# Peptides against a protein of PDB entry 5HOI, part 66

Target 1, 351 residues: chain A of PDB entry 5HOI
Amino acid sequence: FRYMPFSPAGTPFGFTDRRYLTMNEVGYVSTVKNSEQYSITVSFFDVGRFREYHFEDLFGYDLCFLNEKGTLFGQSKTGQIQYRPHDSIHSNWTKIIPLQAGERITSVAATPVRVIVGTSLGYFRSFNQFGVPFAVEKTSPIVALTAQNYRVFSVHYSQFHGLSYSLSELGTSSKRYYKRECPLPMSLPNINSDMKKDANLDYYNFNPMGIKSLFFSSYGDPCIFGSDNTLLLLSKWRSPEESKWLPILDSNMEIWKMSGGKETTDIHVWPLALAYDTLNCILVKGKHIWPEFPLPLPSEMEIRMPVFVKSKLLEENKAILNKKNEIGADTEAEEGEEDKEIQIPVSMAAE

## One batch from the design tools (peptide; aimed at target 1 M258 K262 K285 M301)

Design b1_p24_1_s4 (made by RFdiffusion4, then SolubleMPNN; from b1_p24_1, 15 letters changed)
Fold by OpenDDE base, seed 4:
Structure b1_p24_1_s4 (fold): chain B 351 residues (1-351), chain A 24 residues (1-24)
Amino acid sequence: as target 1 above (351 residues)
Amino acid sequence: SSDELYQQILKSLEERKKRREALA
């Protein structure tokens, strides 16, 4: 196992010289390798609100977090971080995070009021938006971070305990925990089943945890989107005993429904954000589960609790087809068995 | 084709969006 730098919805280079460092509802950050340097572009979905900008990266930033006020960059090996406001009013700042031998920055997050750095040794470092430090805390190894306002959602990994999560609030004087290193009921990527496609091996090497993204919803609920393409939302997190992860969207099931029950092996959901009752996402076509260049326009996928199991629906539809064939066996039309469009029940298609 | 299926899904998502916007 290797701790890899994580950024929300970041993509690998693959066989290309370019990748997305991060993307969310605000926009997307791309990097292009040019010899020993990188060119970074910060692009926005709301082109009327924000101006696209670019700069030369001499450090090889492999961590990124985009918010409405600026972009945080990090270099996992050197410990360098840079914050770049989108406006010209505030200055850029750079800082070196002290790293121990073999320690890596694994994730960074930024809000308009906080900057957070997490490491492979579980150092949690907090700053204000100007890079003034608040605290350093030692936790379990951090593999992913996101933040909204003063709240931080952190994912931790232990070789013995698997994935855990914390939810904290970074006040002016103290850190409050709503959740502290609680078990995260997310499946890890299955090396043997999922690696049958070469494209999945490249992604696994880039992101061994299979966390495609994590974010806060518009209501301030922690969300995570794993390798199983299920959106999990942390419900009732203010009540520790009542808190639960809700599988609010099976994106593979939704794609399958919208296809009319066809095989959708080359169609993927790439998560951006959860706004109210819709997952903002990129619908990806191709062998790679991540978006390529140019970035497609975002789509909105309505959240739905998965009430139906695909396997049962396939069995029921086979049983209905077999009954229809037993009743219809008097009429000669042996039209070929192959691509029988599974009629999705009208209730499931209208849902 | 994979392209036709992709376009079908994009269209379905857009039609769902328009229905939500008309009910809001």
Scores: peptide ipSAE 0.607, ipTM 0.946, DockQ to the pose 0.678
OpenDDE base, seeds 1, 2, 3, 5: peptide ipSAE 0.605, 0.602, 0.605, 0.605; ipTM 0.945, 0.944, 0.945, 0.945; seed 5 fails the geometry check

Design b1_p24_2 (made by RFdiffusion4)
Pose (drawn by RFdiffusion4):
Structure b1_p24_2 (pose): chain A 322 residues (1-190, 198-318, 341-351), chain P 24 residues (1-24)
Amino acid sequence: FRYMPFSPAGTPFGFTDRRYLTMNEVGYVSTVKNSEQYSITVSFFDVGRFREYHFEDLFGYDLCFLNEKGTLFGQSKTGQIQYRPHDSIHSNWTKIIPLQAGERITSVAATPVRVIVGTSLGYFRSFNQFGVPFAVEKTSPIVALTAQNYRVFSVHYSQFHGLSYSLSELGTSSKRYYKRECPLPMSLPNDANLDYYNFNPMGIKSLFFSSYGDPCIFGSDNTLLLLSKWRSPEESKWLPILDSNMEIWKMSGGKETTDIHVWPLALAYDTLNCILVKGKHIWPEFPLPLPSEMEIRMPVFVKSKLLEENKEIQIPVSMAAE
Amino acid sequence: EEEIEEAEEHAIEAYEKRTEERKE
């Protein structure tokens, strides 16, 4: 099996010279093939806070993670990473991650206080926001990483367990695991979207902590999974809290559509900040549309029963209250 | 096909309208 470079909400090139590296509630990072180099553009949705800027990529970064304080870039092959703070007060720094034979950097993540690099051999290299290394750790092969403040949500893969996840906190003292390689019941992919599933074999469209600090993941099944009770290991449950396919179906008047898709950015309490993509492909295009907000709904709505009540989709009060 | 196209446009416009109202 071949591990692919993963970034949250990243898009493939397809038949174009540009794609999105990473995308969330802060903004979007795109890259354009420029003859022999690349042109990276860092954009923001709150235009008033940060200024959109661009720079020339002489290395071919294919890994990226965006937070409110800076942008982290990475190269899956050469192992070079660069952290660019949004403010000009703080300097950019660059490090090169040691990579063994065939070892690839599969995912990177950054917070205002931590920088995380994961490799295909299971190396977990962590730094502060300035590049000072804390510890190098060997774990299962990492395929996806996201972080919030001091906590890290890592998704692992092997030929035995399949997909597993680890939830840990990088404290000032030492590293503490909340959950260590527990089952991750995310639906795997089972065509026009072939380009995407070669770029992202797991179908993990994005994963992120919620605004209130709960781990979330959005697989190819277009269902938002939230990790509940992760503080108590014996009570951990993955809860499906939004069937985005059902929501588009309800808003479209019960019509089955093949052109409307959801691209996850982040979860804010009960609202999924996303990009509504119209077209044959399931990933967003250029220019990037304005973010949309989709309220989370428990998957308790049956299409057949909703069609009877309407004879937008009107929902029976008795069912809506449930 | 025409009905589906109108449904798709309506679904997008509904989401955009609700997003703008929620931000107010």

Design b1_p24_2_s1 (made by RFdiffusion4, then SolubleMPNN; from b1_p24_2, 14 letters changed)
Fold by OpenDDE base, seed 1:
Parts: structure tokens; C-alpha cells; sequence
Structure b1_p24_2_s1 (fold): chain B 351 residues (1-351), chain A 24 residues (1-24)
């Protein structure tokens, strides 16, 4: 296993000279390789609120986090971080995070009030929005971070215990835990089955945990979207004993429904954010499971718990069709039965 | 690609050298 730099909804370069460093509901950050340097562009979905900007990156930033007030950049090997406010009123700042031999920054997060740095040795470093340090805590190795206001959702990895998560609040003087290194019931990428496709191997080499993104919902609930394309939401996290992960969306099921029950292998959901009851996402068409350039417009997908089994629905629809054909013997059976749009029950259809 | 990895490694090396030069 190798620790790789993680950013929410970040994409690999693949065979190109460009990638997305991060994307969410606010916008998307791209980097383009130009010889020995990179050109970074910070783009926004709400072009009325924000102005797109770019700069030359001479450091090779491989970590990024975007919020409504600024963009945090990081370099995983050097320990350099940079915060760039979107406005021109606040100054950019740069800091070097001290790293031990072989230590990497694995993830960074930023809110309007906090900057968080996590490392492969489990150093959790907290700062204010001006880069003033609050604390350093030693945790299990950090593989992913997200933050909203004062809350931090961290994902940890142990070779012995797999994935765990923490949910904490970074006050002015102290860190409070709501959850501390609890088991995360997310499936890791299956190297043996999924890696037969070169595109999956390229993505696995970029992101070995298969965490496509993690974010807080609009209601402040931790969300994670893994390699299984299931959106997990942490419910009741304020009550430690009642807290549970809910599979609130199987995106492969929703794509299958939208296709009229056809197996589509070329449509992929790329998660951005959860706003109320809708997943803001990019619908990706093509060989790669991640968005290419140009970025498609965001789509909304209504959250639905996976209550139905595809196989049973297909069997029920076949049984209904066979009964109709037994009653209607005189009309020419069109050969293409496999390509007919299945009747999705109204309870499964998006309203 | 291999070239993109080599360039990422070169950019990292350049950043390490600049960081070392600022500490000297």
C-alpha cells in the first residue's frame, strides 16, 4: 500500500497533461502541465458571485481544497501549503509543514475559519484561516479530510483495521470528538476484479482507497462516496450510540433506472456535494470514471435508499411481458426484447 | 502517463531545492 495525496473529487492526469485537483458545489480547480511548471485555474459554477482566476505553480501542487472564501493548495512531498482567498482583500499566505523522512501530506481541508493538514504518519495539524497554528495531534494515518465551518471529517487507514473515521469540532482552545477512529463501513477497491480494465488501474494508482469524494451535506452530515458508487451519510452523529451510516444513494442503481433498466457501462456519477435531498454530481460519459475536459455541467440526482434488487425487478418485468405476450398472440413479436425499456415501479421512478 | 509522472517528480524536486535554499 502507498499513501497518495487525496483531494475531494480530484482526477488523475491519465494520459493527458491536465487534471482536476478538486471539485465541489462551489467550483473546480484544474492544473495543466507546461514543461517544468503547472498552470492552475480556479473556476466557479456561480460566475455571478466569483471571478475565475489562474496562476503559475512552480511547486507542483497535488493537493487542493476549495471553499466559498478561498482555495487551499498543498504539495504532498515538500510539505508546502498555500491559501489563496478568492477576493483581493485578503492576502495569500504560504507555509511549510514540517515532515519526517517518508512522511507525506495525504489530505488538506479549508473552511472560512480553519485550515487542516493530515499526514501519512497521522499528524493532524490545525490552523486558522491566516495560517496561525492551533494544535498538532497524533492520530492513525490520515488518508482523507473534509471540513465545514469548525467540523472536520477525517478518514484514517490502518493495515490491521482498514478504514476508520473521526468527526471532530475545532473550537478556539480545544478539539471535541463526536466520533474518534470508529470503523468506516466502506468497501475498498477490489484489485483482482476491477483492475482488469486499464482505466481502473490508472485510477487505483491515483487513489488506492477509491474515495471519489467526501463532504458535509447542507445539513452538516458527513458524506462519503466510495469506489462502489454508493453515497454513505452518517446519521445521528450527535448521539454516539445511535450513529449509523446510511446508504442513501446507489448511483449505479440510479443510472440503471435512468437508462430504463439497460446496463450502461459508459455512464458514471462523479460526486460534488449533497444539497438537501439531491446529490450534485457530474454525469461522466466515456471510458474513464472521472470527468475529462471540458467539465460537463453539474446534474442533480435525488437520494434514494437502495430498497429494490435489480435482478428481481428484471424477473418481474419479464414475467409481466410473458403474460402479455400469452394474451396477445396475434401481434408480431419484435426481436429486440433485451433492449426494451423496463417499467420501473412508480416508487422507484424519480418523481 | 510516464512523462506526466516524471514532470511531477521534477516539479517536486525543484520545490524541495527551493525549500532547502530558503533554509540555508
Amino acid sequence: as target 1 above (351 residues)
Amino acid sequence: SKEVKEAEEKAIQLALERTAARRA
Scores: peptide ipSAE 0.012, ipTM 0.435, DockQ to the pose 0.014
OpenDDE base, seeds 2, 3, 4, 5: peptide ipSAE 0.000, 0.000, 0.000, 0.000; ipTM 0.339, 0.338, 0.279, 0.337; seeds 3, 4 fail the geometry check

Design b1_p24_2_s2 (made by RFdiffusion4, then SolubleMPNN; from b1_p24_2, 11 letters changed)
Fold by OpenDDE base, seed 5:
Structure b1_p24_2_s2 (fold): chain B 351 residues (1-351), chain A 24 residues (1-24)
Amino acid sequence: as target 1 above (351 residues)
Amino acid sequence: DEEIKRAEERAIQLALERTEERRK
């Protein structure tokens, strides 16, 4: 198994000279290859609050994390990291993470108060926003990181045990675990079923775990979006005995509904963030499952538990159509199928 | 592997030097 650098919602180059390093609710970071150099652009969705900026990258940063206060960059092989505040009042800082032979930085995360680096050997390194180190911990190999405030959601991989996760809080003097290397009930990409399209093979080579993104919700719940296009939320994580992963959205089911029950193979959900009851996402139209350039505007998709079976909905719709045809009523009542919104009660959040 | 590591170390060194030159 080859450890690849992971960034939330990052895209491959494919056959192009450009890709997204990361994207979320704040914005998107792109890189363009120009000979031996890269040009990085940090763009924002709220153009009134933030100004787009660019810089020349001489290192070939392949790791990125964007937050409301700055951008963290990393180079997986060299161990170089750079934090760039969006505000010009604060200085950029650079560090080199010491790596062992064959060790890679696999993921980085940054909040306004913490910087986290995870490696293929399971070194978990924590810093403050100024790059002052707190601790180095040895864990199982880290494959993905996200963070919100003082909380860190980490995904680990073992050849023997598969995927696990940790949820921790990085206080000033100590690290607290809410969850420590617990089993993660996420399916890995199936090479035999999914690799029928060259575009899927290219994405698998870029991201062999199939984790499209991971983030914290607006309520502070860990979320993960895998290759199955299902959004998982960790509910009740403050109560270790009650904590569970909830499949809060099957995005393939929602696309199928939006298409009027037609099988579509050219529309894909690319996850950004979960705000309240809505998944912020990019609706990707095309051959690739990831967004190309230019980036489409974000869309909102309401979260819904996958309680409905496609076959039942198709039978119900056929029964309604047959009744309308028997009654001869030309009423083009767009009876919006009031899909009885099984809204996930707000009480399923950890707040 | 070693040649890639040496090329990466040279690229880091060259970029650090250029960053210091731009701060002067």
Scores: peptide ipSAE 0.019, ipTM 0.493, DockQ to the pose 0.011
OpenDDE base, seeds 1, 2, 3, 4: peptide ipSAE 0.017, 0.015, 0.018, 0.000; ipTM 0.526, 0.473, 0.515, 0.269

Design b1_p24_2_s3 (made by RFdiffusion4, then SolubleMPNN; from b1_p24_2, 11 letters changed)
Fold by OpenDDE base, seed 4:
Structure b1_p24_2_s3 (fold): chain B 351 residues (1-351), chain A 24 residues (1-24)
Amino acid sequence: as target 1 above (351 residues)
Amino acid sequence: DKEIKEAEERAIELALKRTAEKRK
């Protein structure tokens, strides 16, 4: 097993010289390899609020986190991090995270008030937005981080215990845990089933955990989107005993519904953020499960708990079709191969 | 401004070199 650098909704290079370092509801960060250098572009969805900017990266940043106030970059091997405010009022700052032999920065996160660095040895490092350190904590190996305001959602990996998560608040004087290294009920990528397609192997080599993204919802609930394309939301996290992961969206089921019940293998959901009851995402069309260039416009997908089984829906639709054919049997309507779009009942859209 | 940036770049390069040397 190798710890790989993780950034929310980051994409691999694949066979190209370019990739997305990260993307979310604010925008997307791309990097293009140019000989021994990289050109980084920070782009925004709200072009009226933010101005796109570019810079040369001599370090090969492989970690990124974008927020409304700035962009955090990291180099997993060297331990270098850089914070770049979007506004010219605040200066960029750079620092080096001390790494042990073989240690890697595995994830970085930044909010307007906090910077967080997680490592393959489980060093959790917290800073303010100016790079002033608060604390260093030793945890289980960190594989992913996200943060909103003062809250941090961290995913941990143990070879013996699998995936765990923590939810913490980084106050001014102390770190509070709401959840500390609790089991994360997320499936790891199945190498034997999913790796039949070369594109899935490339993605697995880039992201062995299969975590496409993790974020906080607009309500401040931790969300994770795994290789199974299910959006999990941590409900009731303020009550440690009542806290549970809710599968609030099966995106494969929603794509199947949107396709009129046809099995599509060329449409993929790439998660950006959860705003209220809608998943902001990129609908990826093609061979790769991740967005290519240019980035498609974001789409909204309503959250829906996967209460219905495809087989039951297909049986019910067959039964409705058979009843329509029994009622319509008096008219010699020709055997046109009409692509029978599965009418999903409107009642299944409202739950 | 330019000299500070070049000094920061040199300091980073030196620290990268030290980090690479500690891994040998």
Scores: peptide ipSAE 0.020, ipTM 0.490, DockQ to the pose 0.010
OpenDDE base, seeds 1, 2, 3, 5: peptide ipSAE 0.016, 0.015, 0.015, 0.016; ipTM 0.479, 0.459, 0.501, 0.483

Design b1_p24_2_s4 (made by RFdiffusion4, then SolubleMPNN; from b1_p24_2, 10 letters changed)
Fold by OpenDDE base, seed 5:
Structure b1_p24_2_s4 (fold): chain B 351 residues (1-351), chain A 24 residues (1-24)
Amino acid sequence: as target 1 above (351 residues)
Amino acid sequence: SKEVEEADEKAIELALKRTEEKKK
């Protein structure tokens, strides 16, 4: 296993000179290869609140986190991090994170009040927004981070235990855990089934954990979107015994419904954020499961408990079709009926 | 606080109820 730099909703280069370093509800950060350097652009969805800006990157930043106040950049191999406020009032700052031999920064997160750095050796480093260090903690190897205000959602990987998660609050004087290295009920990418398409192999090589994004909801609940395209929300996280992961959206099922029950292999959900009862996302159409350039406008999907499994709906529709064919046995079988679109019940199509 | 936990629970319950009410 190789630890790769993770950023929320980051995309691979693929065969292109450009990729998204990160994207969320605030905006998107792109990088373009220009010979031996990179040009980074920080773009925003609310163009009235924020002004797009760009700069030349001589370090090859491969980690990024965007928030409402600034952008955190990181270089996974060198340990360099840079925070760039969106305003011109606050200065940019740069810091080198000390890395051991073979250690990598695997993820970075930033809020208006905290900067967090996670590593492949499980060093969890916390700073304020000015790069003043608070603490260094040793955890299981960190593979992903997100943060909101003082709260941090971290994903850990162990070769022996698989995926785990922590939820912590970084107060002024101490770190509090709500959850500490608890099992994460997320499936890893299936190399044998999913790697049949070159685009899936490219994505797996970029992101071996298959975590497309992780974020906090507008209510402050940890959310994760894996390779199965299911949005998981951590419910009741303040009550350690009652806390559970809820599969609040099967995006493959929603795409299947939107297509009129057709198997679409060219439409993909790319998660940005959960705002109230809607997943803010990019609907990607094409060969790649990730957004290309230019970025499509964000779309909204209503969260739904996956009550219906696609297999069960297909079996029920086949059973309905077979019953219709048993009643129709006396009329000439016109060969043309095999391509009949699976009629989604009007109740499910109006949903 | 308990109030924030109750607000988060009510928000999830409201989102689930809206999803169920749209199914009726």
Scores: peptide ipSAE 0.005, ipTM 0.327, DockQ to the pose 0.023
OpenDDE base, seeds 1, 2, 3, 4: peptide ipSAE 0.000, 0.000, 0.000, 0.000; ipTM 0.325, 0.321, 0.322, 0.324

Design b1_p24_3 (made by RFdiffusion4)
Pose (drawn by RFdiffusion4):
Structure b1_p24_3 (pose): chain A 322 residues (1-190, 198-318, 341-351), chain P 24 residues (1-24)
Amino acid sequence: FRYMPFSPAGTPFGFTDRRYLTMNEVGYVSTVKNSEQYSITVSFFDVGRFREYHFEDLFGYDLCFLNEKGTLFGQSKTGQIQYRPHDSIHSNWTKIIPLQAGERITSVAATPVRVIVGTSLGYFRSFNQFGVPFAVEKTSPIVALTAQNYRVFSVHYSQFHGLSYSLSELGTSSKRYYKRECPLPMSLPNDANLDYYNFNPMGIKSLFFSSYGDPCIFGSDNTLLLLSKWRSPEESKWLPILDSNMEIWKMSGGKETTDIHVWPLALAYDTLNCILVKGKHIWPEFPLPLPSEMEIRMPVFVKSKLLEENKEIQIPVSMAAE
Amino acid sequence: VYIPDGYKSAPDPASTEKLEKLLE
């Protein structure tokens, strides 16, 4: 099996010279093939706070993670990473991650206080926001990483357990695991979207902590999974809280559509900030549309019953209250 | 069927309350 470079809400090149590296509630990072180099553009949705800028990529970064304080870039092959703070007060710093034979950097993540690099051999290298290393750890092969403040949500893969996840906190003292390689019941992919699933074999469209600090993941099944009761290991449950396919179906008047797709950015309490993509492909294009907001709904709505009540989709009060 | 850019869906307090109860 070949591990692929993962970034939250990343898009493939397809038949173009540009794609999105990473995408969330803060903004979007795109890269354009420029003859022999690349042109990286860092954009923001709150235009008033941060200024959109661009720079020339002489290395070919294919890994990226965006937070409110800076942008982290990484190269899956050479192992070079660069952290660019949004403000000009703080300097950019660059490090090169040691990579063994065939070892690839599979995912990177950054917070205002931590920088995380994961490799295909299971190396977990952590730094502060300035590049000072804390510890190097060996874990299962990492395929996806996201972090919030001091906490890290890592997704692992092997040929035995399949997909597993670890939830840990990088405290000032030492590293503490909340959950260590527990089952991750995310649906795996089972065509026009072939380009995407070569770029992202797991179908993990994005994963992120919620605005209130709960781990979330958005697989190829277009269902938002939230980790409940992660503080008590014996009570951990993955809860499906939004069937985005059902929502587009209900807002489209019960019509099956093959051109409307959801691209996850982040979860804010009960609202999924997303990009509504119209077209044959399931990933967003250029220019990027304005973010949309999709309220979460428990998957308790049956299509056949909703069609009877309407004879937008009107929902029976008795069912809506449930 | 067309849905505009920047569209916000209607809120669903029942699903939110059910989720809060499950998180407790």

Design b1_p24_3_s1 (made by RFdiffusion4, then SolubleMPNN; from b1_p24_3, 10 letters changed)
Fold by OpenDDE base, seed 5:
Structure b1_p24_3_s1 (fold): chain B 351 residues (1-351), chain A 24 residues (1-24)
Amino acid sequence: as target 1 above (351 residues)
Amino acid sequence: VEIPDGYRSKPDPASAAAIAALLS
């Protein structure tokens, strides 16, 4: 197993010279290979609020986190990080994170008030927005980070215990844990079934954990979107005994419903954020499960608990069709069995 | 299955239609 640099909704290069370093509800950060250099562009969805900017990257930043105030960059091998405010009021700053032999920065996160760096050895480093360090903590190996305000959602990996998560608050004087290295009930990528397609192997090599993204919802609940395309939300995290992961959206099921029950193997959901009850996402059509260039416009998908089983919906629709045929309704639609839109009952679309 | 009370907005019909149009 190799720890890879993770950024929320980051994409691999694939066979191209370009990729997204990160994307969320604020915007998207792209990098383009220019011989031995990289050109980074920070783009925004709200073009009225923010101005797109670019710069030359001589370091080969492979980690990124975008927020409403700035962009954090990191280089996983060298330990270099850079914070770039979107405004011109605050200066850019650069810092080198000390790394041990073989240690990598695995994830970075930034809020308007905190910068967080996680490593493959489980060093959790916290800074203010100006790069002043607060603390260094040794945790289990960190594979992903996100943050909102003072809160940090961290994902950890152990070869023995699999995935765990922590939810912490980075106050001025101390770190508080709401959850500390608790089991994360997320499915890992299945190499044997999913990797039969070359495109999936490329993505697995880029992101072995299959974490497409993680974020805080608009309500401040930790969310994670794995390789199973299920959005998990951590509910009631303030109550230790009541805390649970909710599968609030099966995006494959929703795509299947929206297609009229067609097998859409070329349509993929790429998660950006959860705003109230809508998943902000990119719909990807093609061979790759990740967005290519140019970036499609974001789409909103309503969250729905996966209560329905696809097989039952197919059986019910077949039963309805058989009943219509028995009643002698001349459905003149000799359209081939493949093109029959499955009418999903409105009740099943509302639950 | 109870969606937490805070996670109830009205779906944007335009987003649903745009998704449906991409899937057609």
Scores: peptide ipSAE 0.031, ipTM 0.616, DockQ to the pose 0.059
OpenDDE base, seeds 1, 2, 3, 4: peptide ipSAE 0.026, 0.020, 0.020, 0.026; ipTM 0.590, 0.565, 0.564, 0.603; seeds 1, 3 fail the geometry check

Design b1_p24_3_s3 (made by RFdiffusion4, then SolubleMPNN; from b1_p24_3, 8 letters changed)
Fold by OpenDDE base, seed 3:
Formats: sequence, structure tokens, C-alpha cells
Structure b1_p24_3_s3 (fold): chain B 351 residues (1-351), chain A 24 residues (1-24)
Amino acid sequence: as target 1 above (351 residues)
Amino acid sequence: VEIPDGYKSAPDPASAAAIAALLA
């Protein structure tokens, strides 16, 4: 296993010279390789609120986090980080994070008030928005970070225990834990089942945890979207004993429903954010499970708990069709190959 | 399964149409 740099909804280069460093509800950050240099562009969905900007990257930033106030960049091997406010009022700043031999920055996060750096050795470093350090804590190895305001959702990996998560609040004087290295019930990518397609192997090499993204919902609940394409939401996290992960969307099942029960192997959900009851996402059509260039417009997908089994719905619909054919046998069957859309009963969608 | 009461909004009709157009 190798610790790879993680950024929310970041994409690999694949066979191209360009990739997305990160994307979310605010916008998307792209990088293009130009010989020994990179050109970075920070783009926004709300073009009335924000102005797109670009710069030359001589360091090869492989970590990124975008928020409404600025963009944090990081270089996993050198320990360099840069914060770039979107406005021209605040100055850019650069810092070197001290790394031990073989240590990597694995994830970075930024809010308007905090900068967080996580490493492969489990160093959790916190800063203010100006790069002034608050604290250094030793945790289990960090593989992913996201943050909202003062709250941090961290994902940890142990070779012995698999994935765990923490939920913490970074006050001015102390870090409070709501959850501390609790088991994360997310499936890791299965090399034997999922890696049958070369595109999946390329993505696995880029992101071996299969975490496509993690974010806080509009209500401030931690969300994670794994390789199984299931959106997990941490409910009741304020009550440690009542806290549970809810599978609030199986995106593969929703695509299957929306296609009228057709097997679609070329449509993929790429998660951006959860706003109320809608997953903001990019719908990707193609061989790669990640967005290519140009970026499609974001789509909203309504969250729905996966309550039904696909095989049972197929059997029930087949039984309904067979009964209709037995009753209708006396009228001339125009054998139109009408692509029989599976009507999912509205009652099963609302539970 | 109770979706928490706060998580009930209407999806954007434009997004629903875009999804339908991609799946067609």
C-alpha cells in the first residue's frame, strides 16, 4: 500500500496532460502539464460571484482544497503549501510543512478560518487562514480531510484496522472531538472484482482508498462517497452513542431507476456536495468514472435510502408484464421492441 | 426509513431534465 495525495473529487491525469485537482459546489481547480511546469486554473460555477484566475505552478501541486474564500494547494513530497484568496485584498502565502523521511502530506483542507494538513505518519497540523500554526497532534495515518468552519472530518487508515474517522472542532485554545478514530463502515475497492477494467486500475493507483469525495452537508453533517458509489451521511454525531452512518443514496441504483431499469455501465456519478436533500454531482458519460474536459454542468440527484432489492423489482415487473400478456393475448401483438421501461412503484421510492 | 426532516427539498427541475436527457 502507498499513501497517495487525496483531494476531494480530484481526478487522475490518465492518458492526458490535464486533470482536476479538486472540485465541489464552489467550483473546480484544473492543472495542465506544460513540459516541466503546470498551469493551474481556478474556475467557479457562480461566475457572477467569482472571477476565474490562473497561475503558473513550478512546484507540481498534487493536493488542493477549494472554499468560498480561497484555494489551498499542497505538494505531497516537498511539504510546500500555498493559500490563494480569491479576492485581491488578501495576500497569498506559502509555507513548508516539515516532513520526516518518507512522510507525505496525504490531504489538506481549508475553511475561511482554518487550514489543516494531514500526513501519512498521522501528523495533524492546524493553522489559521494566514498560515499561523495552532497545534500539531499525532493521530493514526491520515488519508483524507475535509473541513467546514471550525469542524474537521478526517479519515484515517491502519493496516490492521482499516478505515476510521474522526470528527473534531478546532477552537482557539483546544481541539474537541465529537468522534475519535471510530470505525468507518465504508468498503475499500476490491482489486479482484473492480479492477477488471483498466480505467478502474488507473483510478485505484491514483486513489487506493476509493474515496471519490468527502464533504460536510449544508446542515453540517459529515458525508463520504466511496468506490461503491454510495453516499454515507453521519447522523446524530452530537450524541456519541446515537451516531450512525446512513446510506442516503446508492447512485448506481438511482441511475438504474432513472434509465428505466437498463444496465448503464457508461454513466457515472461524480460527487460534489450535498445541499439539503440533493446530491450536487457531475454526471459522467464514458469509459472513465471521472469527469474529463470540458467539465459538464453539475446535476442534482435526490437522496433516497436504498430500501429495495433490484432483483426483486425485476422479478415483480416481469410477473406484471407476464400477467398483462396473458390477459391481452386476443389483440394483435404489434411486436414493437419498445424498450420496456421498468415502472418503479412510487410507494417504494418514498420509504 | 426516516430521512431527517431537514433533508426534504425539491430537486431543481433543470437538473432532473439534464439527468433525463443524459439517460435517454
Scores: peptide ipSAE 0.025, ipTM 0.695, DockQ to the pose 0.049
OpenDDE base, seeds 1, 2, 4, 5: peptide ipSAE 0.022, 0.023, 0.022, 0.023; ipTM 0.678, 0.644, 0.686, 0.674

